# Peptides against a protein of PDB entry 4KTY, part 182

Target 1, 266 residues: chain A of PDB entry 4KTY
Amino acid sequence: YVLNDIGVIFYGEVNDIKTRSWSYGQFEDGILDTCLYVMDRAQMDLSGRGNPIKVSRVGSAMVNAKDDEGVLVGSWDNIYAYGVPPSAWTGSVDILLEYRSSENPVRYGQCWVFAGVFNTFLRCLGIPARIVTNYFSAHDNDANLQMDIFLEEDGNVNSKLTKDSVWNYHCWNEAWMTRPDLPVGFGGWQAVDSTPQENSDGMYRCGPASVQAIKHGHVCFQFDAPFVFAEVNSDLIYITAKKDGTHVVENVDATHIGKLIVTKQI

## One batch from the design tools (peptide; made by RFdiffusion4, then SolubleMPNN)

Design b2_p25_5_s3 (from b2_p25_5, 14 letters changed)
Fold by OpenDDE base, seed 1:
Structure b2_p25_5_s3 (fold): chain B 266 residues (1-266), chain A 25 residues (1-25)
Amino acid sequence: as target 1 above (266 residues)
Amino acid sequence: DLPDQHKLPDSYFEKLKKELEEKLK
């Protein structure tokens, strides 16, 4: 077991895979204090701070600013007028120290920034963690395990008819832990995601979801397994919305979502 | 001029649908 303070994050496109370096800096001065501060801001009981299940779930919520004035404000509008563009960050240390100093959310992040900061948080607290990049990552908004693509009668796509969407790529984290709350065999790597995507029992958070459970099609286990499953295994359902309000399934593609998942081996 | 991480546009799925239709013929 080796905790690297510098890592590589995959991004780009399937046919043009790119990498960026990221400095996690979990051993840098002030970072552990900041991680403890994050848990204090979350009002996390001391009894839960030794439980990686609770810690990772709290971290998932607190690395994003939504709900609780957490660490990072997400932005995808390509403006970033009131902060730092997501691509300008090169590591977690500056972000976390700014958060600790200002006691206000830091602007701005996208998925790899969230994942980078979250990775630092997990590693700093002794939880083995890595970043996963999923190309063609689905965002299932209505929890039907499908990526609905609505068509007008003329065959053109109308994305306004659904809140479902697909990222060109998405980064989240996997954290290593036992899951005594799950059946035997579903410990190990757990998917956790701090990028604010969906509300999970009152907060923008995701996981921990058992990677093994999801791999075997078990989406009934806590936490947020259906959402994570949909990110990597949703079928593209092409639906024609008729003028009379009826829906007709025109085509199904089960091969596109999650076509490539990349992670650094630890 | 899209952000680094972005949602796939409608045009992407229109193209994909056509490719799928051709594949299934």
Scores: peptide ipSAE 0.632, ipTM 0.930, DockQ to the pose 0.620
Fold by OpenDDE base, seed 4:
Structure b2_p25_5_s3 (fold): chain B 266 residues (1-266), chain A 25 residues (1-25)
Amino acid sequence: as target 1 above (266 residues)
Amino acid sequence: DLPDQHKLPDSYFEKLKKELEEKLK
């Protein structure tokens, strides 16, 4: 989890699983220095740089450009005229070195690019890390642990009535660490995500969220456990939005979100 | 043309809803 500098990232669809190679390059010249530079840009206290909880949380914020002029600018509009298309990247090295050289955010990334760069960052700093791909990954925008699908009275879906959405797939990271800030048993793998999705206490960041806690339904623990839980376990709630403003739950599908989660060890 | 990672469209959930309704009969 630390020594491997080349990996495979899963993507595509559940019925058409695809893989792409990614070179993490955590041992390449200038990469560790760049990771330290990232923490410097975050104005991270030196005393906190030995704490994987703080480091991973800062990393989740800084690998994306939002809020803090971090490493990567995300784009999902299929227009990448002012940078490199996300699919053109093959590893973290070029991205990180460009960031270090230009001192400006690098364009562009999508989830696997964020996850790839973040994986390098974590591994460079001695934190065991892996990439996780979640198919049918929910984006719960209102923190109700549901994927709300609103229907018009005629039964047609109207996605404009909610900010909830579902990715065909989403990649994030799991980082191995102890969690002395949590009850016993919730250390180990922690979900962390640098793809800018939701604001977490003032910044676009996510995690570390205890995987064990999430698996056991404990979403009250820091950080961002409800969001991560929703990504993998949200029920699809079909809600009819009536003209009178009332909402009626028509159907519930608890089997679709997080239908397949792929990592080195499931 | 959708990017590699993309949000599922309304049409996807339309299909799922119909399938679910049939399943629940």
Scores: peptide ipSAE 0.631, ipTM 0.929, DockQ to the pose 0.579
Fold by OpenDDE base, seed 5:
Structure b2_p25_5_s3 (fold): chain B 266 residues (1-266), chain A 25 residues (1-25)
Amino acid sequence: as target 1 above (266 residues)
Amino acid sequence: DLPDQHKLPDSYFEKLKKELEEKLK
């Protein structure tokens, strides 16, 4: 998870799983220096740079451009003017070297690009890391751990009331570390995500969230466990907005979100 | 034309609910 510089990222649909190659290039010239530069831009204290908890959290913030002029600008509008389309990237090296040279965010990325660059960052700094793909990945907007779908009485979705959303797929990272800040047994793989989705204590970042904690429903454990839990385990709640203004829960689907989670083994 | 990664459209959930209702019937 540190030495392998070429990987495979899963994407597509549950019924049509696809793979793309990604070159991490953590040993290429200038890449480690760029990772150190990223931490410098984050104004990270030297004392914290040896702590994988702090490093992974800072990385999740800095790999995206939001808040701090980090590495990548996300775009999902299918236009991609003034930059490179997300699908044109084949690895992390060109992105990181461009960032170091220009000292400006690089355009553009989607989840697998963020995850690819973040994977390079983690591995460069000696943190074992892998990319995870979650199909039907929920984006819980109001932190209630469910995907609320509001419907009109005619059965059509009320887009104005429906604030939550679901990605066809989403990629993030898992980083291996001990968690002395958590109870025994919740170290190991930690979910970290650099794709800008939600604000976490003032920055667009996510994790590290204990995978074991999430699997056992311990959403109270730092960091961002409720959000990651919702990504993989939210129930679809169909709520009919009646003409009189009342809301009625009509149906619940507990089987759709996080239907398939895939990661490549080293 | 949708990007590679995209949010599922409203029509997806409308169809899904109908299928769920049929399953639970």
Scores: peptide ipSAE 0.637, ipTM 0.930, DockQ to the pose 0.595
Fold by OpenDDE base, seed 3:
Structure b2_p25_5_s3 (fold): chain B 266 residues (1-266), chain A 25 residues (1-25)
Amino acid sequence: as target 1 above (266 residues)
Amino acid sequence: DLPDQHKLPDSYFEKLKKELEEKLK
């Protein structure tokens, strides 16, 4: 239900699943106004504001500060001197109200903070939304749907060659909508992600990607289906970089990425 | 020392690879 303003977000490790409460506060004073302000800052046409496809895609871009001075600045360096540590946030309200007041990006967020704020944004605008946590979430950096791990001959990771990475966990959102732009059957839950990870056609945004399409291996549909697919289904490819410059695939692990995906049903 | 959400370190995959090799033996 869109009416639930308090949620639970899963995090931690597969063998040590943890939960944190999050107050979405979509009905609190000033929050809807702030969501409208976010769309104004995005210069979103009024005609598009009734389209959940456009709204969720814009929201995906605007909840992060990259490109457009959106809501949240991400930080993963464990240095949060110029703002609030991500773990200190308990809900979306303070973040959104600060953004509205200061008209500057709020520091700092990590995936669950982005997902929490984005969930509020979607719900405020009448889009059913939930947060999804993916443990061992791959970040495919070259769009090959693999997690390429380059190793030296001694077995150590070659960090220079290894561009892909894996989050211990990652949170994003699923938004419910019809997809008239896709074939029949690919409506329903759509993956959308406001955590700045990859550039999508000029902006750090992700989705909406049809969950049904992804589940069936269809990555050819807009938006960003390959990236989302890779997050949950990438094979770990261990590639040894030989001294002679050749690359040899030593092992493939198809069971590690996306080992556990958890979402609370609305 | 690590953020709540963090990229898995190189050492994780190095260890994982070794475990995988042992499993395949």
Scores: peptide ipSAE 0.632, ipTM 0.930, DockQ to the pose 0.591

Design b2_p25_5_s4 (from b2_p25_5, 12 letters changed)
Fold by OpenDDE base, seed 1:
Formats: sequence, structure tokens, C-alpha cells
Structure b2_p25_5_s4 (fold): chain B 266 residues (1-266), chain A 25 residues (1-25)
Amino acid sequence: as target 1 above (266 residues)
Amino acid sequence: DLPDQHFLDDSYFVELLKELKEKLA
């Protein structure tokens, strides 16, 4: 989880699972220096750089370009002018070295690119880390732990009534650390995500969220546990929006979101 | 042509709901 410099990332669909190789390159020349530079750009105090909780949270913010001119600019519009298409990247090294030399965000990334670069960052700094792929990954935008699907009276979906959405798949990271700030038993793997999805206390970042806490339904613990919980456990709520403005729950599906979660066994 | 990672569209959920209703019937 620290020494491996090449990995496999899962993607595709549940019925057509695919894999791509990713070179993390955490030991290549200039990569550690770049990771330190990232923390410098974040204005992270030296005293905090030895704390994996703080480091992983800062990393989740800085691997994306939002808010702080971090490493990667995301794009999901299938138009990648002025940069490299996300699918063209094969590893973290070129991205990180370009960021260090240009001192500007690198274009472009999607979830696996963010996760790949973030994995390198964590491993460079001695934090055991792995990439997780969640199929049918919910994006809960209003923090209600539901994936709301609004229907018109004729049965058609009205996607304009909610900002909730579901990714075909989403990749994030799990980092291994103790959590002295949480109750006993909630250390170990922590979910962290550098893909810019939601604002967390003023910045596009996510985690660390205790995997054990989430697994046992505890979403009250820092950081961003409700959001991560929703990614893997949201119920699909089919709501009919009537002409009179009333909402009626027609159906609930508690089995679809997070139907398959995979990670490489090392 | 959709990007590799993309949001599921409205038609996906329409079909999913149909399947759900059939399952519950």
C-alpha cells in the first residue's frame, strides 16, 4: 500500500467491469518534492505535516484545482481543448511534474485521475492508501442521505427538480490511519476524495471519513461522513411532483446505489 | 458520446423504475 508504484483501477459498468493500469511513481525523481510543494501551496503548517488526518484532508483539497489552484482541473464534457484528455493519462508522474514546473493546474482529470494522483500523494508521504471504485455512486447534493428522483405526473423523470445525481462509477481513496479524534474502533481505513464534488466547510474536499463508522451507520463523525455514506448507501426515492406542488413518494429502492464496491487486493 | 465517467441519464431511471415495479408486482 506504500511500496507498490503500479496499480490497477477498476472502471466501466457493473455488467462490464474494466481495469486500467496506473503508474503511481511515488519514488521517481521530483515526486516527493512536488508533494511537499503541494503542501507549501496549501500553506500547511509544518507541525501538521506529520498528522495523516490533516495531510489527507489537505491533499483532498489540493489534488483538485478548485479554491486553491491545486493540481488537477476536472472535466466531464468530452471536450478537452487546452489540455490532455483524462483517458490519455497513464500515471501520476507526468501530472505532478507538470504541476511543479508550471505552477499551474494541469488539465484534465476525471475521478480515476484524481484518485491516482491522490494515491501517489498519500504514498509519498508514508500514508498507506488504495483506490476504491464504487459502481452506481450517488452524489447527494442536499445532504439528505437520499437520491431523489422526481417524476412528472405522466411518469417521466424531471431532473431539473434536484441536483442529486448518480455516477456510473466513481473512484476515491482509502487511507490507513489512527483516528484519535474519533471513538475507539473507528481508525483504520478512511475514505478521502479529491474529485471536486461538494463543498466541505469552505473548500472542495472530502474526508477523512471512517470506513468503519460508515459501515456501522455512524455518520455523525468528521469528516464528511454523511456525503460518503450517501455515495454508497443512498436510497433511490422516486417522488412524483404533482401539479398542485405536492410531492408523493411512489417507490423506494434501497439496493441500487453502491451495488458493487471494488478495490485491488494487495 | 459520453465521457468515461458520467452521470446516469433520465432514461436509465425510467427503465430502472419499470423493473422495480415489475419486481414488486
Scores: peptide ipSAE 0.607, ipTM 0.925, DockQ to the pose 0.584
Fold by OpenDDE base, seed 4:
Structure b2_p25_5_s4 (fold): chain B 266 residues (1-266), chain A 25 residues (1-25)
Amino acid sequence: as target 1 above (266 residues)
Amino acid sequence: DLPDQHFLDDSYFVELLKELKEKLA
């Protein structure tokens, strides 16, 4: 594989696809040292640092600041007064070096920033990685593999009845590795996500989830396959919440979530 | 004003449902 220092990240809307350039690395030595520092902060044992499964999972946790004072603080409130707006970042280097220098989480990131930094982390540690953009990316909060949209009897949406949500787009990473912990055939690309979305066994992390497993509907495999599956393949379930407390499925749309997934082959 | 990455709002799904109903009719 070829490690490119500059990449393209897709964003925007499915009908208005946009691209942004992202510099993954400029100062390789300092970046590697920072990545090692990240693993040190995670208290990752030396034996695990050679295992891409463990490394990617730790990276997933540590690239976000939640739980462990990791690299990036996420913010989606459009108020970034105490740091750098996510859109102002152009690469991973400044973020990682700031983290290493300050030893404090860097503000702020959104999905592509997390994915960019995580991509650098993976690549500098010798793990082939790429960024994936999923348009209409579901956030399944209750692990039912569907995007619940509750309707009042009058047809209006009641978003208070669920914590499920859909991103206009979401970026995460795919990392190439063998999966000896999974059945044969489920190695290769693994979805990993450092954007803090859901708690996974006590920490905000996601993956590695076998892309092949997900494509074949095998959501029982570690790690976080149900969540990743839901991101790309959730049905929109329109549920009428009746006054008597009963729920009736009114409509199902299986074509909207994950309508477009963009990534480049390495 | 919404951030670059944002959750779709309720109005989006209302419209989407209308389109779905029209398609299924």
Scores: peptide ipSAE 0.604, ipTM 0.925, DockQ to the pose 0.578
Fold by OpenDDE base, seed 5:
Structure b2_p25_5_s4 (fold): chain B 266 residues (1-266), chain A 25 residues (1-25)
Amino acid sequence: as target 1 above (266 residues)
Amino acid sequence: DLPDQHFLDDSYFVELLKELKEKLA
């Protein structure tokens, strides 16, 4: 989980699973130095740099450019005129070296680019890490652990009321560590995500969230367990917004979100 | 044209609901 410098990232659709190669390059010249530079830019205390909980949380914040002029600028508008299209990247090395040289955020990334760079960061610092792809990944915007789809009386979606969204797929990372801050049994794989999705206590970051805790519905455990839980286990709630202002739950689908989660063991 | 990673559109959920209703009927 640390030694392999080339990996495979899953993407596409559930019925048409695709793979792309990604070069992590954690042993390439200048990469470890860049990872240390990232922690310097985060103003991370030296004493905390040996703690995988703190390192992974800082990494989740710093791999994205939001808040702190971190590594990557995300873009999902299909217009990439001022940088490199996300699909043009083939590995982490060029991105990290550009960041170190320019000292400015690199454009552009989407989930697999964020996950690829974050995977390099974690591995460089001795944290076992892998990339996870979740198909039909929910983005809960109101922290109710549901995907609320509001419908007009004519059956069309009310886009104004519908705040939650679902990605066709989303990639994030799992990092291996002990969790002395949690009850026994909730160490091991921790979900961490550097794709800027939601604000977590003041900045765009996510995790570490115990995978075991999430699997057992323990969303009260730090960090960001409710959000990660919602990504993989939200019910689709279809709500008809009546003209009189009332809301009626028409249907519930508990089987669609997180239908397939794929990771390749390293 | 949609980016590689994208949010599912409104029409997707409308069709999904139709399928759900048929399954429950």
Scores: peptide ipSAE 0.596, ipTM 0.925, DockQ to the pose 0.573
Fold by OpenDDE base, seed 3:
Structure b2_p25_5_s4 (fold): chain B 266 residues (1-266), chain A 25 residues (1-25)
Amino acid sequence: as target 1 above (266 residues)
Amino acid sequence: DLPDQHFLDDSYFVELLKELKEKLA
């Protein structure tokens, strides 16, 4: 979880699981320096740099460019004219070194690119980390722990009312650490996500959220446990928007979101 | 063409709901 500099990232669909190789390169020249530079850009106090809770949270913010001119610019429009298509990256080294050299965000990333770079960042700083792929990953936009799908009476989706969305797959990281800020038993693997999805207390960041807490339905613990919980466990709520303005729950599917969660054992 | 990672489109959920209704029927 720290020594391996090459990994495999799962992607694709549940019915067509695919893998891609990713070079983390945490031992390559300039990479550790770049990780320290990232923390410098975040203006992180030296006293906090030994705390994996603070480091992973800062990392989740800084690996994406939003808010703070962090490492990667995300793009999901299939038009990548001003940079490198996400699929063209094969590892973290080129991205991090470009960021260090240019001192500007690198274009472009999607979830596995963010997760790959973030994995390098964590491992460079001595934090055991792995990448997790969640198929049918919900993006809860209103923090109600549900995937609300609004339908017209004719059965079509009402895109105006439907604010939540579901990724075909999403990758994030799990980092190993103690959580003295949480009750006993909620240390260990913590979900952290650098893909810019939702604002968390003022910045696009996510985690660390206790995997054990989430697994047992405890969403009251910092950080961003409700969002991570929703990613893996949201019910699909089909709501018909009637012409008279009323909303009727038509169906509920509790089995679709997070149908498969995969991580490589290393 | 769609990005590698993408949001599921409206048609996906329409079809999924059909399947769900059939399963529950």
Scores: peptide ipSAE 0.599, ipTM 0.926, DockQ to the pose 0.566

Design b2_p25_6_s1 (from b2_p25_6, 11 letters changed)
Fold by OpenDDE base, seed 4:
Structure b2_p25_6_s1 (fold): chain B 266 residues (1-266), chain A 25 residues (1-25)
Amino acid sequence: as target 1 above (266 residues)
Amino acid sequence: MKPKVTLKKSENTGKNYPFLENPEP
């Protein structure tokens, strides 16, 4: 989880799992310097740089360009006119070196690119890390632990009311660390995500969220456990918005989200 | 730059939900 410089990223669909290689390159020249530079740009205190909780949280924020001119600009509109299409990247090295040299956010990333770069960052700093792919990954917009799908009386989705959405797949990271800030037993793998999805206490960042806590429904534990829980375990709640303004839960699908979570075992 | 939201039909419910597609890497 630290020594492997080449990884595999899972993508596609639950019924058609695909893989691609990703070069992490955490040992390549200039990469460690770039990771330190990232922490410098974040104005991270030296005392915090040895704390994987702080480092992973800062990395989560800084691997995306939002808020802080971090490493990668996300783009999902299929228009990549001012940079490199996300699919053209084959590893983290070129991205990180470009960031270091230009001192400007690199264009463009999507979830696997964010996850790849973030994995390099974590591994480079000695934090065991892996990429995780979740199929049918929910994006909870209001941190209510469910996917609220508002329907008109005719059964059509009310796009104005429905803010939540589901990704075909989403990639994030798990980082291995102790969590002395949490109750005993909630160390180990922590979900962290640098893809800018939701604001977490003023910044687009996510985690570290205890995987064990999430698995046991302890969503009150810092950081961003509700969001990560929703990504993997939210129910689809179909709510009919009636003409009289009343909302009626018509259906609940508890099996749709997080159908498969895949990661490399080593 | 927001992803395009589409609608996907749930096999379980037969109802649509907002769906986002990440491309192939």
Scores: peptide ipSAE 0.566, ipTM 0.939, DockQ to the pose 0.881
Fold by OpenDDE base, seed 1:
Structure b2_p25_6_s1 (fold): chain B 266 residues (1-266), chain A 25 residues (1-25)
Amino acid sequence: as target 1 above (266 residues)
Amino acid sequence: MKPKVTLKKSENTGKNYPFLENPEP
């Protein structure tokens, strides 16, 4: 299979789906060397480099700069004075070559930039990969598999109690591999995410989480299945904080999160 | 840094929830 070096990333809204081109450039000069350098910076042992489970998990950590001086610094505050605005990137090549040359994290990325660079990394290392876009993507920050929305008695959101949030869209990757560490049937596509969202066993990384396991509600399987499950399947739980200090569930919305998941067929 | 949290109204419940918006690439 010839892996495409140019892809499409889906974004926008569920009722107004948009696309942009992204150049992966996995065959460009210096890109494979840079991917090997990323694994060297992660201090990944040689024996692990042949294991797509270990490689994808290390890549998830190292494509973001948090914890380990990885490839990309994330920024969402619209202040990009010390680097390149996330929207100005058109592909992975310039980012990876800058990282290799400077030996410092590249500024700046957001979800589609992380997903684009991570897709290049996976493909360079012989792991079939694709970008996935989830519309109305939940961010569960307390690992309870639901979106807790605390309301005041007047119906306004209590932003001090509510920590969970929903993205209009979020991009991550799926990587194809066998999962001998899981029961039979949970190989194939694995969700992996390099956008720094939550801490997983001491660092900002996510996956590989079995797409089949998540689809069948098996959130106990490694890695980070509860978080990925919540991104696509969380119920919105509206909880009213009463003046007497009691909490009452007022509404449950089981259909709002994960309305559409889109990926380009490889 | 995370983007500024806004509020969006659910079409199903008619209630607001914390909403984040990624920009156009």
Scores: peptide ipSAE 0.526, ipTM 0.928, DockQ to the pose 0.871
Fold by OpenDDE base, seed 5:
Structure b2_p25_6_s1 (fold): chain B 266 residues (1-266), chain A 25 residues (1-25)
Amino acid sequence: as target 1 above (266 residues)
Amino acid sequence: MKPKVTLKKSENTGKNYPFLENPEP
């Protein structure tokens, strides 16, 4: 059991790693009730609530407000007029209690806020969990396991063709569980992410993806292993669009993505 | 609400790529 209610979140740059505290507050009054309420809003069957695979997958969907009126509304445009700026949050408790009382999504979150709230949710339900920060985190939007960067003949990025992008850093969660649905050896830490990045089988959710599977390139294992693999291990593929309509691979950078993955050892 | 896309230069390739920045929390 993770009894620590105060965590550390890593952020910044790979060459200038920074940390902030985050209060999880999984034992605070009303937090367990709120986590149960979240599962009620997700219409989870009672039989599924004891399964960490189902709980973590539903949690990854419900901690974000997309699709299901979940906990947090994401905002990245620096306009926070209708809520609290993401940087103003210091922990999960106020967010979860506001959600429970208002029964409406709370504004606003970004990756570390999503990860903080999701960590509280998992821990509150007895699932060992930690926050992970990935520096130079890829966002593959077409599930081809690579970052396709299209260039004009002059070397400038073709923004119309280029859909993939890289975050300076991204935070998600790892949850500890057995995976009887996978081959032996792929239990343990599972990547789960509540930041709404991509649609997974009809909802903005991610995981659980076996960390061991990802490390060994087993992207065929459920859930969302290709996306998580791309976040940490995709190559940057620079493709020049020629005037004749042909595409030529000009450069491959296999060392840029996932330069460092950091988590607090618990 | 979508993040602002900027361009960052790769030290390995010297070429730009679409880059997103999460702020300091």
Scores: peptide ipSAE 0.567, ipTM 0.939, DockQ to the pose 0.879
Fold by OpenDDE base, seed 2:
Structure b2_p25_6_s1 (fold): chain B 266 residues (1-266), chain A 25 residues (1-25)
Amino acid sequence: as target 1 above (266 residues)
Amino acid sequence: MKPKVTLKKSENTGKNYPFLENPEP
């Protein structure tokens, strides 16, 4: 998980799983220096740089350009005229070296690019890390652990009220660390995500969230466990908004989200 | 730059929900 400089990223559909290679390049010239530079830009105290909890959380924030002029600008509108299309990247090295050279955010990334660069960052700093792909990945923007789908009386989605959404797939990272800040048994793999999705205590970051905690429904454990739980376990709650303003739950789908979570095993 | 939201039908409910598609990398 630290020594492998080439990886595989899973994507596609749950019924048509696809893979692509990604070059992490954590041993390439200038990459470690760039990872240190990222922590410098984050103004991390030297004492914090040895703590994988702090490092992974800061990395989650800094791999995206939001808030702090971090590494990658996300774009999902298929307009990439002012940079490199996300699909054109083949690895982390060019992105990180461009960031180090220009000292400006690199355009553009999407989830697998964020995950690839973040995986390089973690591995470069000696944190065991892997990329995880979740199929039918929920984006809960109300932190209620549900996908609230508001329907009109005719059964059509009310796009004004419905803010939550589902990705066909989403990629994030898992980082291996002890969690002395959590109860015994919740160390090991921690979900961390650098794709800017939701604000976490003032910044677009996610994790580290204990995979064991998520698996056992312990969403009260820091950091961002409710959001990560929702990504993999949210129920689709279909709520009909009546003309009188009454909301009625008409359907619940408890099996649609998080149909498959895939990562490369060693 | 935000993704375009589309609608997908749930196999279980037969109802639509907001759906986002990441492209092939």
Scores: peptide ipSAE 0.566, ipTM 0.939, DockQ to the pose 0.877

